# Ledger of designs, part 1: peptides against a protein of PDB entry 8RAJ

No score or structure here was measured in a lab: all are predicted.

Target 1, 54 residues: chain A of PDB entry 8RAJ
Amino acid sequence: LPAENEDPDKAVVDLHRSPPKTKDPDLTPSGIIAKVKAGDMTQETARELLLAMR
Below, numbering starts at 1 at the first letter of every chain, in headers, positions and changes, except where a header shows other numbers.
Peptide ipSAE is a variant of ipSAE made for these designs: the mean of its two directions, with the distance scale d0 fixed at 1.0 Angstrom where the peptide's residues are scored. Compare it only between designs on the same protein; published cut-offs may not carry over.
The geometry check fails a fold that doesn't show the stated peptide or that is severely misdrawn somewhere.

## One batch from the design tools (peptide; made by RFdiffusion4, then SolubleMPNN)

Design b1_p8_1_s2
Fold by OpenDDE base, seed 5:
Structure b1_p8_1_s2 (fold): chain B 54 residues (1-54), chain A 8 residues (1-8)
Amino acid sequence: as target 1 above (54 residues)
Amino acid sequence: SLEDELLS
């Protein structure tokens, strides 16, 4: 049986994805900053997301 | 802060 490597759906913060349903912790300002600190998001992507939330 | 750098 092929082991379905369910790569954990890394919530790729798709900038083109519909406005985050208010409940995704990864799409809060704090979540975005945390991803940048972890090296999981570029500063440029984070800037665009944060500006779109203002 | 990192926030300031991201918003600059």
Scores: peptide ipSAE 0.268, ipTM 0.816, DockQ to the pose 0.562
Fold by OpenDDE base, seed 3:
Structure b1_p8_1_s2 (fold): chain B 54 residues (1-54), chain A 8 residues (1-8)
Amino acid sequence: as target 1 above (54 residues)
Amino acid sequence: SLEDELLS
Protein backbone atom coordinates (compact mmCIF):
# COMPACT_ATOMS: atom_id res chain seq x y z
CA LEU B 1 0.00 0.00 0.00
CA PRO B 2 1.47 3.38 -0.91
CA ALA B 3 2.24 5.19 2.32
CA GLU B 4 0.39 8.36 1.24
CA ASN B 5 1.38 11.01 3.72
CA GLU B 6 4.80 12.24 3.01
CA ASP B 7 4.19 15.06 5.41
CA PRO B 8 6.93 17.26 3.94
CA ASP B 9 7.95 18.70 7.33
CA LYS B 10 8.08 15.56 9.46
CA ALA B 11 9.91 12.70 7.94
CA VAL B 12 7.98 10.45 10.29
CA VAL B 13 10.60 7.80 10.39
CA ASP B 14 8.44 4.79 11.08
CA LEU B 15 10.80 2.92 13.37
CA HIS B 16 8.99 -0.27 12.35
CA ARG B 17 9.61 0.36 8.68
CA SER B 18 12.88 -0.92 7.33
CA PRO B 19 15.05 2.15 7.30
CA PRO B 20 13.99 3.62 4.03
CA LYS B 21 16.85 3.55 1.57
CA THR B 22 16.03 7.22 1.65
CA LYS B 23 18.77 9.40 0.38
CA ASP B 24 17.04 11.77 2.76
CA PRO B 25 19.85 13.91 4.13
CA ASP B 26 17.85 14.15 7.35
CA LEU B 27 18.17 10.39 7.86
CA THR B 28 21.93 10.26 7.58
CA PRO B 29 23.87 9.98 10.84
CA SER B 30 25.02 13.58 10.39
CA GLY B 31 21.46 14.73 9.59
CA ILE B 32 20.06 13.00 12.68
CA ILE B 33 22.70 14.57 14.90
CA ALA B 34 21.97 17.96 13.35
CA LYS B 35 18.24 17.57 14.12
CA VAL B 36 18.97 16.72 17.75
CA LYS B 37 21.23 19.76 18.05
CA ALA B 38 18.49 21.92 16.53
CA GLY B 39 15.91 20.53 18.97
CA ASP B 40 13.90 18.99 16.11
CA MET B 41 14.49 15.42 17.28
CA THR B 42 14.65 13.77 20.68
CA GLN B 43 17.83 12.05 21.75
CA GLU B 44 15.90 8.79 22.15
CA THR B 45 14.54 8.86 18.60
CA ALA B 46 17.98 9.73 17.29
CA ARG B 47 19.51 6.80 19.17
CA GLU B 48 16.94 4.39 17.76
CA LEU B 49 17.52 5.64 14.22
CA LEU B 50 21.29 5.50 14.50
CA LEU B 51 21.16 1.97 15.90
CA ALA B 52 18.81 0.87 13.09
CA MET B 53 21.37 2.07 10.53
CA ARG B 54 24.10 0.06 12.08
CA SER A 1 30.44 14.33 21.84
CA LEU A 2 26.70 14.18 21.20
CA GLU A 3 27.41 11.36 18.75
CA ASP A 4 29.18 9.37 21.46
CA GLU A 5 26.26 9.92 23.84
CA LEU A 6 23.72 8.79 21.23
CA LEU A 7 25.69 5.65 20.35
CA SER A 8 26.65 4.73 23.80
Scores: peptide ipSAE 0.263, ipTM 0.814, DockQ to the pose 0.543
Fold by OpenDDE base, seed 4:
Structure b1_p8_1_s2 (fold): chain B 54 residues (1-54), chain A 8 residues (1-8)
Amino acid sequence: as target 1 above (54 residues)
Amino acid sequence: SLEDELLS
């Protein structure tokens, strides 16, 4: 099975860093939820991010 | 939904 090259540069979303204006699809509400479902993000981190975006 | 749980 091809090893999914998990890009080790999973941008550590620094909650203290101003959200980069980068249209990172991973920083959209849908992208955050997708990461939680994939086990790549904790529910707590996702909650904090989603609340900060509201 | 998971979304509702995350936003609650």
Scores: peptide ipSAE 0.262, ipTM 0.815, DockQ to the pose 0.571
Fold by OpenDDE base, seed 1:
Structure b1_p8_1_s2 (fold): chain B 54 residues (1-54), chain A 8 residues (1-8)
Amino acid sequence: as target 1 above (54 residues)
Amino acid sequence: SLEDELLS
């Protein structure tokens, strides 16, 4: 099988590549609020998380 | 809103 020339330039860590915003949907403000509404998170924990995001 | 209560 022909060795696919792995373009060495793909290893350029694009420093401007925004770290994959692991948009943990659970760690978004909306996700946190949704968890509180669902009873899956305490209001206090949600407050702490939301404040830490500011 | 719940959001206001959490951020307050």
Scores: peptide ipSAE 0.276, ipTM 0.819, DockQ to the pose 0.507

Design b1_p8_2_s1
Fold by OpenDDE base, seed 3:
Structure b1_p8_2_s1 (fold): chain B 54 residues (1-54), chain A 8 residues (1-8)
Amino acid sequence: as target 1 above (54 residues)
Amino acid sequence: SLEDELLS
Protein backbone atom coordinates (compact mmCIF):
# COMPACT_ATOMS: atom_id res chain seq x y z
CA LEU B 1 0.00 0.00 0.00
CA PRO B 2 1.47 3.38 -0.91
CA ALA B 3 2.24 5.19 2.32
CA GLU B 4 0.39 8.36 1.24
CA ASN B 5 1.38 11.01 3.72
CA GLU B 6 4.80 12.24 3.01
CA ASP B 7 4.19 15.06 5.41
CA PRO B 8 6.93 17.26 3.94
CA ASP B 9 7.95 18.70 7.33
CA LYS B 10 8.08 15.56 9.46
CA ALA B 11 9.91 12.70 7.94
CA VAL B 12 7.98 10.45 10.29
CA VAL B 13 10.60 7.80 10.39
CA ASP B 14 8.44 4.79 11.08
CA LEU B 15 10.80 2.92 13.37
CA HIS B 16 8.99 -0.27 12.35
CA ARG B 17 9.61 0.36 8.68
CA SER B 18 12.88 -0.92 7.33
CA PRO B 19 15.05 2.15 7.30
CA PRO B 20 13.99 3.62 4.03
CA LYS B 21 16.85 3.55 1.57
CA THR B 22 16.03 7.22 1.65
CA LYS B 23 18.77 9.40 0.38
CA ASP B 24 17.04 11.77 2.76
CA PRO B 25 19.85 13.91 4.13
CA ASP B 26 17.85 14.15 7.35
CA LEU B 27 18.17 10.39 7.86
CA THR B 28 21.93 10.26 7.58
CA PRO B 29 23.87 9.98 10.84
CA SER B 30 25.02 13.58 10.39
CA GLY B 31 21.46 14.73 9.59
CA ILE B 32 20.06 13.00 12.68
CA ILE B 33 22.70 14.57 14.90
CA ALA B 34 21.97 17.96 13.35
CA LYS B 35 18.24 17.57 14.12
CA VAL B 36 18.97 16.72 17.75
CA LYS B 37 21.23 19.76 18.05
CA ALA B 38 18.49 21.92 16.53
CA GLY B 39 15.91 20.53 18.97
CA ASP B 40 13.90 18.99 16.11
CA MET B 41 14.49 15.42 17.28
CA THR B 42 14.65 13.77 20.68
CA GLN B 43 17.83 12.05 21.75
CA GLU B 44 15.90 8.79 22.15
CA THR B 45 14.54 8.86 18.60
CA ALA B 46 17.98 9.73 17.29
CA ARG B 47 19.51 6.80 19.17
CA GLU B 48 16.94 4.39 17.76
CA LEU B 49 17.52 5.64 14.22
CA LEU B 50 21.29 5.50 14.50
CA LEU B 51 21.16 1.97 15.90
CA ALA B 52 18.81 0.87 13.09
CA MET B 53 21.37 2.07 10.53
CA ARG B 54 24.10 0.06 12.08
CA SER A 1 30.44 14.33 21.84
CA LEU A 2 26.70 14.18 21.20
CA GLU A 3 27.41 11.36 18.75
CA ASP A 4 29.18 9.37 21.46
CA GLU A 5 26.26 9.92 23.84
CA LEU A 6 23.72 8.79 21.23
CA LEU A 7 25.69 5.65 20.35
CA SER A 8 26.65 4.73 23.80
Scores: peptide ipSAE 0.263, ipTM 0.814, DockQ to the pose 0.547
Fold by OpenDDE base, seed 1:
Structure b1_p8_2_s1 (fold): chain B 54 residues (1-54), chain A 8 residues (1-8)
Amino acid sequence: as target 1 above (54 residues)
Amino acid sequence: SLEDELLS
């Protein structure tokens, strides 16, 4: 099988590549609020998380 | 809103 020339330039860590915003949907403000509404998170924990995001 | 209560 022909060795696919792995373009060495793909290893350029694009420093401007925004770290994959692991948009943990659970760690978004909306996700946190949704968890509180669902009873899956305490209001206090949600407050702490939301404040830490500011 | 719940959001206001959490951020307050």
Scores: peptide ipSAE 0.276, ipTM 0.819, DockQ to the pose 0.503
Fold by OpenDDE base, seed 4:
Structure b1_p8_2_s1 (fold): chain B 54 residues (1-54), chain A 8 residues (1-8)
Amino acid sequence: as target 1 above (54 residues)
Amino acid sequence: SLEDELLS
């Protein structure tokens, strides 16, 4: 099975860093939820991010 | 939904 090259540069979303204006699809509400479902993000981190975006 | 749980 091809090893999914998990890009080790999973941008550590620094909650203290101003959200980069980068249209990172991973920083959209849908992208955050997708990461939680994939086990790549904790529910707590996702909650904090989603609340900060509201 | 998971979304509702995350936003609650």
Scores: peptide ipSAE 0.262, ipTM 0.815, DockQ to the pose 0.571
Fold by OpenDDE base, seed 5:
Structure b1_p8_2_s1 (fold): chain B 54 residues (1-54), chain A 8 residues (1-8)
Amino acid sequence: as target 1 above (54 residues)
Amino acid sequence: SLEDELLS
């Protein structure tokens, strides 16, 4: 049986994805900053997301 | 802060 490597759906913060349903912790300002600190998001992507939330 | 750098 092929082991379905369910790569954990890394919530790729798709900038083109519909406005985050208010409940995704990864799409809060704090979540975005945390991803940048972890090296999981570029500063440029984070800037665009944060500006779109203002 | 990192926030300031991201918003600059």
Scores: peptide ipSAE 0.268, ipTM 0.816, DockQ to the pose 0.559

Design b1_p8_3_s4
Fold by OpenDDE base, seed 3:
Structure b1_p8_3_s4 (fold): chain B 54 residues (1-54), chain A 8 residues (1-8)
Amino acid sequence: as target 1 above (54 residues)
Amino acid sequence: SLVDELLS
């Protein structure tokens, strides 16, 4: 059976990438907090993202 | 709050 190439393109959120001009709803302060509560983001990563948005 | 913990 052909191995399904699970595209490992999990979008590495490049923290050095210019904030996407596209309002990604998942990168709003509320979206970040929701990801932390869901266990989908570490508290440290969330802190860095929130500080970069100031 | 979680927000306070993230920003402290």
Scores: peptide ipSAE 0.224, ipTM 0.796, DockQ to the pose 0.509
Fold by OpenDDE base, seed 5:
Structure b1_p8_3_s4 (fold): chain B 54 residues (1-54), chain A 8 residues (1-8)
Amino acid sequence: as target 1 above (54 residues)
Amino acid sequence: SLVDELLS
């Protein structure tokens, strides 16, 4: 059986994905900042997301 | 702040 390669990219916040359901902790300002600190999000992507939330 | 750095 082919091992389902869990695409690690599923953890990346897709900017083109449907507007975050207000309950996604990964799309809160705090969640975005946490991902950047963890190296899981680029500063550029974080900037775009934070600006879109204003 | 980190937020300021991200928004710069």
Scores: peptide ipSAE 0.230, ipTM 0.799, DockQ to the pose 0.458
Fold by OpenDDE base, seed 1:
Structure b1_p8_3_s4 (fold): chain B 54 residues (1-54), chain A 8 residues (1-8)
Amino acid sequence: as target 1 above (54 residues)
Amino acid sequence: SLVDELLS
């Protein structure tokens, strides 16, 4: 089987790669706010999470 | 607003 030459250039961690957009809607600012409004998250936890995203 | 309270 031909050894798939894993292009060693793919190992270049693009430091400029935008942090993976947390595709988790629950981890977006809007998702966090929605959870607080729904009573599924405390205001304090939401504050901490939102501040950590800055 | 809730947002203001969360960010303050």
Scores: peptide ipSAE 0.229, ipTM 0.800, DockQ to the pose 0.507
Fold by OpenDDE base, seed 4:
Structure b1_p8_3_s4 (fold): chain B 54 residues (1-54), chain A 8 residues (1-8)
Amino acid sequence: as target 1 above (54 residues)
Amino acid sequence: SLVDELLS
């Protein structure tokens, strides 16, 4: 069975790569508001999160 | 608005 040589060089975690701006879309103000509107987050939790972002 | 309620 041909061992697919997964090129080990792709695992070079570029330490100089700016931390992925994990734009966690769920943690954006818009994402939080969307979750509240969808009923997936309480208004209180959303308020706390939004205030913590300021 | 919901935003106003959340931020007030």
Scores: peptide ipSAE 0.227, ipTM 0.799, DockQ to the pose 0.438

Design b1_p8_5_s1
Fold by OpenDDE base, seed 1:
Structure b1_p8_5_s1 (fold): chain B 54 residues (1-54), chain A 8 residues (1-8)
Amino acid sequence: as target 1 above (54 residues)
Amino acid sequence: SLVDELLS
């Protein structure tokens, strides 16, 4: 089987790669706010999470 | 607003 030459250039961690957009809607600012409004998250936890995203 | 309270 031909050894798939894993292009060693793919190992270049693009430091400029935008942090993976947390595709988790629950981890977006809007998702966090929605959870607080729904009573599924405390205001304090939401504050901490939102501040950590800055 | 809730947002203001969360960010303050």
Scores: peptide ipSAE 0.229, ipTM 0.800, DockQ to the pose 0.522
Fold by OpenDDE base, seed 4:
Structure b1_p8_5_s1 (fold): chain B 54 residues (1-54), chain A 8 residues (1-8)
Amino acid sequence: as target 1 above (54 residues)
Amino acid sequence: SLVDELLS
């Protein structure tokens, strides 16, 4: 069975790569508001999160 | 608005 040589060089975690701006879309103000509107987050939790972002 | 309620 041909061992697919997964090129080990792709695992070079570029330490100089700016931390992925994990734009966690769920943690954006818009994402939080969307979750509240969808009923997936309480208004209180959303308020706390939004205030913590300021 | 919901935003106003959340931020007030």
Scores: peptide ipSAE 0.227, ipTM 0.799, DockQ to the pose 0.443
Fold by OpenDDE base, seed 5:
Structure b1_p8_5_s1 (fold): chain B 54 residues (1-54), chain A 8 residues (1-8)
Amino acid sequence: as target 1 above (54 residues)
Amino acid sequence: SLVDELLS
């Protein structure tokens, strides 16, 4: 059986994905900042997301 | 702040 390669990219916040359901902790300002600190999000992507939330 | 750095 082919091992389902869990695409690690599923953890990346897709900017083109449907507007975050207000309950996604990964799309809160705090969640975005946490991902950047963890190296899981680029500063550029974080900037775009934070600006879109204003 | 980190937020300021991200928004710069």
Scores: peptide ipSAE 0.230, ipTM 0.799, DockQ to the pose 0.420
Fold by OpenDDE base, seed 3:
Structure b1_p8_5_s1 (fold): chain B 54 residues (1-54), chain A 8 residues (1-8)
Amino acid sequence: as target 1 above (54 residues)
Amino acid sequence: SLVDELLS
């Protein structure tokens, strides 16, 4: 059976990438907090993202 | 709050 190439393109959120001009709803302060509560983001990563948005 | 913990 052909191995399904699970595209490992999990979008590495490049923290050095210019904030996407596209309002990604998942990168709003509320979206970040929701990801932390869901266990989908570490508290440290969330802190860095929130500080970069100031 | 979680927000306070993230920003402290």
Scores: peptide ipSAE 0.224, ipTM 0.796, DockQ to the pose 0.509

Design b1_p8_5_s3
Fold by OpenDDE base, seed 3:
Structure b1_p8_5_s3 (fold): chain B 54 residues (1-54), chain A 8 residues (1-8)
Amino acid sequence: as target 1 above (54 residues)
Amino acid sequence: SLEDELLS
Protein backbone atom coordinates (compact mmCIF):
# COMPACT_ATOMS: atom_id res chain seq x y z
CA LEU B 1 0.00 0.00 0.00
CA PRO B 2 1.47 3.38 -0.91
CA ALA B 3 2.24 5.19 2.32
CA GLU B 4 0.39 8.36 1.24
CA ASN B 5 1.38 11.01 3.72
CA GLU B 6 4.80 12.24 3.01
CA ASP B 7 4.19 15.06 5.41
CA PRO B 8 6.93 17.26 3.94
CA ASP B 9 7.95 18.70 7.33
CA LYS B 10 8.08 15.56 9.46
CA ALA B 11 9.91 12.70 7.94
CA VAL B 12 7.98 10.45 10.29
CA VAL B 13 10.60 7.80 10.39
CA ASP B 14 8.44 4.79 11.08
CA LEU B 15 10.80 2.92 13.37
CA HIS B 16 8.99 -0.27 12.35
CA ARG B 17 9.61 0.36 8.68
CA SER B 18 12.88 -0.92 7.33
CA PRO B 19 15.05 2.15 7.30
CA PRO B 20 13.99 3.62 4.03
CA LYS B 21 16.85 3.55 1.57
CA THR B 22 16.03 7.22 1.65
CA LYS B 23 18.77 9.40 0.38
CA ASP B 24 17.04 11.77 2.76
CA PRO B 25 19.85 13.91 4.13
CA ASP B 26 17.85 14.15 7.35
CA LEU B 27 18.17 10.39 7.86
CA THR B 28 21.93 10.26 7.58
CA PRO B 29 23.87 9.98 10.84
CA SER B 30 25.02 13.58 10.39
CA GLY B 31 21.46 14.73 9.59
CA ILE B 32 20.06 13.00 12.68
CA ILE B 33 22.70 14.57 14.90
CA ALA B 34 21.97 17.96 13.35
CA LYS B 35 18.24 17.57 14.12
CA VAL B 36 18.97 16.72 17.75
CA LYS B 37 21.23 19.76 18.05
CA ALA B 38 18.49 21.92 16.53
CA GLY B 39 15.91 20.53 18.97
CA ASP B 40 13.90 18.99 16.11
CA MET B 41 14.49 15.42 17.28
CA THR B 42 14.65 13.77 20.68
CA GLN B 43 17.83 12.05 21.75
CA GLU B 44 15.90 8.79 22.15
CA THR B 45 14.54 8.86 18.60
CA ALA B 46 17.98 9.73 17.29
CA ARG B 47 19.51 6.80 19.17
CA GLU B 48 16.94 4.39 17.76
CA LEU B 49 17.52 5.64 14.22
CA LEU B 50 21.29 5.50 14.50
CA LEU B 51 21.16 1.97 15.90
CA ALA B 52 18.81 0.87 13.09
CA MET B 53 21.37 2.07 10.53
CA ARG B 54 24.10 0.06 12.08
CA SER A 1 30.44 14.33 21.84
CA LEU A 2 26.70 14.18 21.20
CA GLU A 3 27.41 11.36 18.75
CA ASP A 4 29.18 9.37 21.46
CA GLU A 5 26.26 9.92 23.84
CA LEU A 6 23.72 8.79 21.23
CA LEU A 7 25.69 5.65 20.35
CA SER A 8 26.65 4.73 23.80
Scores: peptide ipSAE 0.263, ipTM 0.814, DockQ to the pose 0.582
Fold by OpenDDE base, seed 1:
Structure b1_p8_5_s3 (fold): chain B 54 residues (1-54), chain A 8 residues (1-8)
Amino acid sequence: as target 1 above (54 residues)
Amino acid sequence: SLEDELLS
């Protein structure tokens, strides 16, 4: 099988590549609020998380 | 809103 020339330039860590915003949907403000509404998170924990995001 | 209560 022909060795696919792995373009060495793909290893350029694009420093401007925004770290994959692991948009943990659970760690978004909306996700946190949704968890509180669902009873899956305490209001206090949600407050702490939301404040830490500011 | 719940959001206001959490951020307050």
Scores: peptide ipSAE 0.276, ipTM 0.819, DockQ to the pose 0.552
Fold by OpenDDE base, seed 5:
Structure b1_p8_5_s3 (fold): chain B 54 residues (1-54), chain A 8 residues (1-8)
Amino acid sequence: as target 1 above (54 residues)
Amino acid sequence: SLEDELLS
């Protein structure tokens, strides 16, 4: 049986994805900053997301 | 802060 490597759906913060349903912790300002600190998001992507939330 | 750098 092929082991379905369910790569954990890394919530790729798709900038083109519909406005985050208010409940995704990864799409809060704090979540975005945390991803940048972890090296999981570029500063440029984070800037665009944060500006779109203002 | 990192926030300031991201918003600059």
Scores: peptide ipSAE 0.268, ipTM 0.816, DockQ to the pose 0.559
Fold by OpenDDE base, seed 4:
Structure b1_p8_5_s3 (fold): chain B 54 residues (1-54), chain A 8 residues (1-8)
Amino acid sequence: as target 1 above (54 residues)
Amino acid sequence: SLEDELLS
């Protein structure tokens, strides 16, 4: 099975860093939820991010 | 939904 090259540069979303204006699809509400479902993000981190975006 | 749980 091809090893999914998990890009080790999973941008550590620094909650203290101003959200980069980068249209990172991973920083959209849908992208955050997708990461939680994939086990790549904790529910707590996702909650904090989603609340900060509201 | 998971979304509702995350936003609650």
Scores: peptide ipSAE 0.262, ipTM 0.815, DockQ to the pose 0.616

## One batch from the design tools (peptide; made by RFdiffusion4, then SolubleMPNN)

Design b1_p10_1_s2 (from b1_p10_1, 3 letters changed)
Fold by OpenDDE base, seed 4:
Structure b1_p10_1_s2 (fold): chain B 54 residues (1-54), chain A 10 residues (1-10)
Amino acid sequence: as target 1 above (54 residues)
Amino acid sequence: DADKALEELD
């Protein structure tokens, strides 16, 4: 079975590198909340992202 | 929207 090496580095949203493309489901407001609930994002990082999208 | 998501995050 190929280990799905989900590169844990791809889950790190670099706040400085690109405005969230509105096409990335993981960078929608609902996608951000889903990541926090999954434990894949901190509440603080989610807050910063959501404030930048406002 | 982002406002509703902020309210859910708090």
Scores: peptide ipSAE 0.588, ipTM 0.913, DockQ to the pose 0.626
Fold by OpenDDE base, seed 5:
Structure b1_p10_1_s2 (fold): chain B 54 residues (1-54), chain A 10 residues (1-10)
Amino acid sequence: as target 1 above (54 residues)
Amino acid sequence: DADKALEELD
């Protein structure tokens, strides 16, 4: 069975990097909430990201 | 919307 190595490095949103102008679904407010619900992001990190997008 | 997403985190 091919282990789907979901590269764990793709989940790390660098909070200090200017949000890439890319339509990254993970950088949308809805994408951030989806990550929190999946357990892939803390509520605190999500709050900081959402406040920076406001 | 970021404001609506902040309300969902509370």
Scores: peptide ipSAE 0.588, ipTM 0.913, DockQ to the pose 0.655
Fold by OpenDDE base, seed 1:
Structure b1_p10_1_s2 (fold): chain B 54 residues (1-54), chain A 10 residues (1-10)
Amino acid sequence: as target 1 above (54 residues)
Amino acid sequence: DADKALEELD
């Protein structure tokens, strides 16, 4: 069985599973944009997060 | 801020 090496250090921010923690450094506006640029977050999820932080 | 990040996302 290929161990799906889900890198445990990449917290996949699922908006449906956990409310955005305002203290999570990965959920800063710059952190969100960095995740989108890295391909670790969809543009749509990033838009929803950023609108909720406004 | 969130507004600047939204502008970069478009």
Scores: peptide ipSAE 0.583, ipTM 0.912, DockQ to the pose 0.633
Fold by OpenDDE base, seed 2:
Order: C-alpha cells, then sequence, then structure tokens
Structure b1_p10_1_s2 (fold): chain B 54 residues (1-54), chain A 10 residues (1-10)
C-alpha cells in the first residue's frame, strides 16, 4: 500500500507564493476557514490570507 | 466572502 504521504508541505499556504488563482478551493475564504477548523492552518495565517484577499 | 470569514475567526 503506498502510504499516501500527503506531503505536509502542500498544506502550508505560503503567503509569499504568487496569489493563488481563485480556482483553488483551499484558498477560498470558505476553504481557509475549513483548514483552520481541521487544524491544518493557524488562525493567524488564516487572518493574514483573508485580509490579503479583501 | 473574506469579511464574513474574518468574523468567523474571531
Amino acid sequence: as target 1 above (54 residues)
Amino acid sequence: DADKALEELD
């Protein structure tokens, strides 16, 4: 069984990476909130992302 | 909406 190593590096939204094309469900306001609720994103990082999308 | 999502973070 290939352990699906979900590369933990793919879950980290780099704020310095080019603004995601608005098609990434993980980078919608709702997707950001979902990541925070899952424990995959800090509240602080989510706040910074949401402020940058405003 | 980003503003609504900010309110859910507080």
Scores: peptide ipSAE 0.588, ipTM 0.912, DockQ to the pose 0.628

Design b1_p10_3_s1
Fold by OpenDDE base, seed 3:
Structure b1_p10_3_s1 (fold): chain B 54 residues (1-54), chain A 10 residues (1-10)
Amino acid sequence: as target 1 above (54 residues)
Amino acid sequence: EAEEALEELD
């Protein structure tokens, strides 16, 4: 089975790019909190993303 | 909800 190489470069959310209407399941409020808890996202970046979703 | 997630982050 080929290991799905999740391209680590696709996880960089450009906050200045108009949000693509992609229902990225990883960019849900719960997905953002999970990334912070995992150490994969900074608290500051998570705060900026969540404020933009309000 | 984004607001509940902000409260968990503070």
Scores: peptide ipSAE 0.561, ipTM 0.907, DockQ to the pose 0.620
Fold by OpenDDE base, seed 4:
Structure b1_p10_3_s1 (fold): chain B 54 residues (1-54), chain A 10 residues (1-10)
Amino acid sequence: as target 1 above (54 residues)
Amino acid sequence: EAEEALEELD
C-alpha cells in the first residue's frame, strides 16, 4: 500500500504570502469551499483566504 | 468567484 504521505506541511497556506498564481485547484475559491466541506480547513481560515482573494 | 464562495461560507 503506498502510504499516502499527504505531506501535512503542504496544507500551511501562508496568509501573508501573495496568493500563488498557481492553478492549484485546492487554492481556488471552489477548492477552499471543498476543503471546508471535507473538514480539511476551518471556516475562519477559509474566510481569511477568500477575503484576501477579493 | 471569491465573493460567491464567501456567501456560501456564511
Scores: peptide ipSAE 0.562, ipTM 0.907, DockQ to the pose 0.626
Fold by OpenDDE base, seed 5:
Structure b1_p10_3_s1 (fold): chain B 54 residues (1-54), chain A 10 residues (1-10)
Amino acid sequence: as target 1 above (54 residues)
Amino acid sequence: EAEEALEELD
């Protein structure tokens, strides 16, 4: 049986959702960069997020 | 800041 490792802790950052007023460490510029370095986010998605925060 | 993070992605 292929273990569907749907890692339930991948907070899918919905680019169209208003940023939650929660200090989500994953939604900070530094948290985004950390995800890219970990291979948990694409460079393109990170660029789009950071441009929307500018 | 978001600007410094964009520069780190290039």
Scores: peptide ipSAE 0.561, ipTM 0.907, DockQ to the pose 0.651
Fold by OpenDDE base, seed 1:
Structure b1_p10_3_s1 (fold): chain B 54 residues (1-54), chain A 10 residues (1-10)
Amino acid sequence: as target 1 above (54 residues)
Amino acid sequence: EAEEALEELD
């Protein structure tokens, strides 16, 4: 079984770091919304991330 | 898009 090691330490999006041009599906606008809906991200953090991607 | 995601978040 490939452990989907979602490294929980990498889920801290440093808002002061230029939005990583990471093709991380979890940092896409849709991935951010999915995390908020799952309860894995605060609405405020999601808003700040999405504003930084605009 | 980030804009559509902001509208879904409101």
Scores: peptide ipSAE 0.562, ipTM 0.907, DockQ to the pose 0.630

Design b1_p10_3_s3
Fold by OpenDDE base, seed 3:
Structure b1_p10_3_s3 (fold): chain B 54 residues (1-54), chain A 10 residues (1-10)
Amino acid sequence: as target 1 above (54 residues)
Amino acid sequence: EADEALAELD
């Protein structure tokens, strides 16, 4: 079985761009918290993203 | 909900 190399397309969230209405499951509030818990995102970056989504 | 997620980060 070919290992699906899920290339983690690191969606560089440009905080200076108006958030597109991205139905990106990784940019949901729960997805952001999951990335922080995994060590893939800083708490500060997560806070800035969540504040911009409010 | 962004508010609940913010409260988990504080």
Scores: peptide ipSAE 0.581, ipTM 0.913, DockQ to the pose 0.612
Fold by OpenDDE base, seed 1:
Structure b1_p10_3_s3 (fold): chain B 54 residues (1-54), chain A 10 residues (1-10)
Amino acid sequence: as target 1 above (54 residues)
Amino acid sequence: EADEALAELD
């Protein structure tokens, strides 16, 4: 069994790899802001995500 | 809300 090494600490939201599933709690507007504040997401990527969710 | 989050990023 390849361990699905979903590093739970690296949900790098690659905008090019998966459209934001509106059900991912980590892709909520609040979750995006939390990732930016943690340094896990760039402000630019957060802006692009939030504009796509508007 | 996405609008509130956008305003917090600016």
Scores: peptide ipSAE 0.582, ipTM 0.913, DockQ to the pose 0.692
Fold by OpenDDE base, seed 2:
Structure b1_p10_3_s3 (fold): chain B 54 residues (1-54), chain A 10 residues (1-10)
Amino acid sequence: as target 1 above (54 residues)
Amino acid sequence: EADEALAELD
């Protein structure tokens, strides 16, 4: 099975960078919520991201 | 939507 090396460095969303219009499923509102539920993102970081996407 | 996701975080 190819280990999908999700480069953990690509998961660092720069909150100060305008959200790239990348249809990254991990950066969608649902993807952010999924990361919070998994314990991979703080609620505070998720709130800041979602507010910037509004 | 971002608003629905924000409401799930509260």
Scores: peptide ipSAE 0.583, ipTM 0.913, DockQ to the pose 0.673
Fold by OpenDDE base, seed 5:
Structure b1_p10_3_s3 (fold): chain B 54 residues (1-54), chain A 10 residues (1-10)
Amino acid sequence: as target 1 above (54 residues)
Amino acid sequence: EADEALAELD
């Protein structure tokens, strides 16, 4: 059975990097909320990201 | 919007 190698590198949002001009669905406000609901992101990290996008 | 998403986190 191929273990789905979900690259752990795709989950590391660098909070200090200028927002990538790429429409990463995971970096949209809705994508951030979806990660929090999935348990893949803390509410605090989500708050910091969303404040930086405002 | 980021503002609506912030309100959903509270």
Scores: peptide ipSAE 0.582, ipTM 0.913, DockQ to the pose 0.678

Design b1_p10_3_s4
Fold by OpenDDE base, seed 1:
Structure b1_p10_3_s4 (fold): chain B 54 residues (1-54), chain A 10 residues (1-10)
Amino acid sequence: as target 1 above (54 residues)
Amino acid sequence: DADAALAELD
């Protein structure tokens, strides 16, 4: 099976491109922390997302 | 929650 080229640009949550839909399982507080720990999100972007969810 | 996640980022 060709590895689905998960476009590495799709893993970056652009705060300017879509309001966080409260229905995205990857945009949970725990999902955000998991992305930061994986290196798929910056700490600053994670902080901005989490502050917007508060 | 978002508060616990913010505290883990610091």
Scores: peptide ipSAE 0.592, ipTM 0.916, DockQ to the pose 0.635
Fold by OpenDDE base, seed 3:
Structure b1_p10_3_s4 (fold): chain B 54 residues (1-54), chain A 10 residues (1-10)
Amino acid sequence: as target 1 above (54 residues)
Amino acid sequence: DADAALAELD
């Protein structure tokens, strides 16, 4: 059974884990911005993630 | 792109 239940609330992006090259739509630049706008992510965490993708 | 998203956060 592929675990198709990653709770969308449990994308705790461990900033210390090298970002897996996850095709996670939530880890796209646009997905990160959407989470910040929703209040689900801090601007600081978003900045660190986006810098790590650069 | 990550650069465009960084510019939207600033």
Scores: peptide ipSAE 0.595, ipTM 0.916, DockQ to the pose 0.668
Fold by OpenDDE base, seed 2:
Structure b1_p10_3_s4 (fold): chain B 54 residues (1-54), chain A 10 residues (1-10)
Amino acid sequence: as target 1 above (54 residues)
Amino acid sequence: DADAALAELD
């Protein structure tokens, strides 16, 4: 099975876009923390996203 | 949840 190489450029969350009604695993609280820990997201962007999910 | 994730981010 070819691993779906999700383009790493599609992992940029537009904070001004309405949260996708799709359960994107990368936009879960745990997925956001994983991206920060990987260096793929800033702590500030993660804070803004997590606050918008409360 | 988002609150637990915010606490891990500090």
Scores: peptide ipSAE 0.595, ipTM 0.916, DockQ to the pose 0.660
Fold by OpenDDE base, seed 5:
Structure b1_p10_3_s4 (fold): chain B 54 residues (1-54), chain A 10 residues (1-10)
Amino acid sequence: as target 1 above (54 residues)
Amino acid sequence: DADAALAELD
């Protein structure tokens, strides 16, 4: 059985960690909205992230 | 822009 490599690198955005100095496209306002639309992020977590970026 | 993204979440 090929192990489904569920890529464990679904970057769990730690809201309490200093934002990586790299422009992670997944941590841009547009990337956050894309994750919510994909069902990969809750609306509440996205709101907290976006408020912290303002 | 974070404010534009907050408005898109609603």
Scores: peptide ipSAE 0.598, ipTM 0.916, DockQ to the pose 0.619

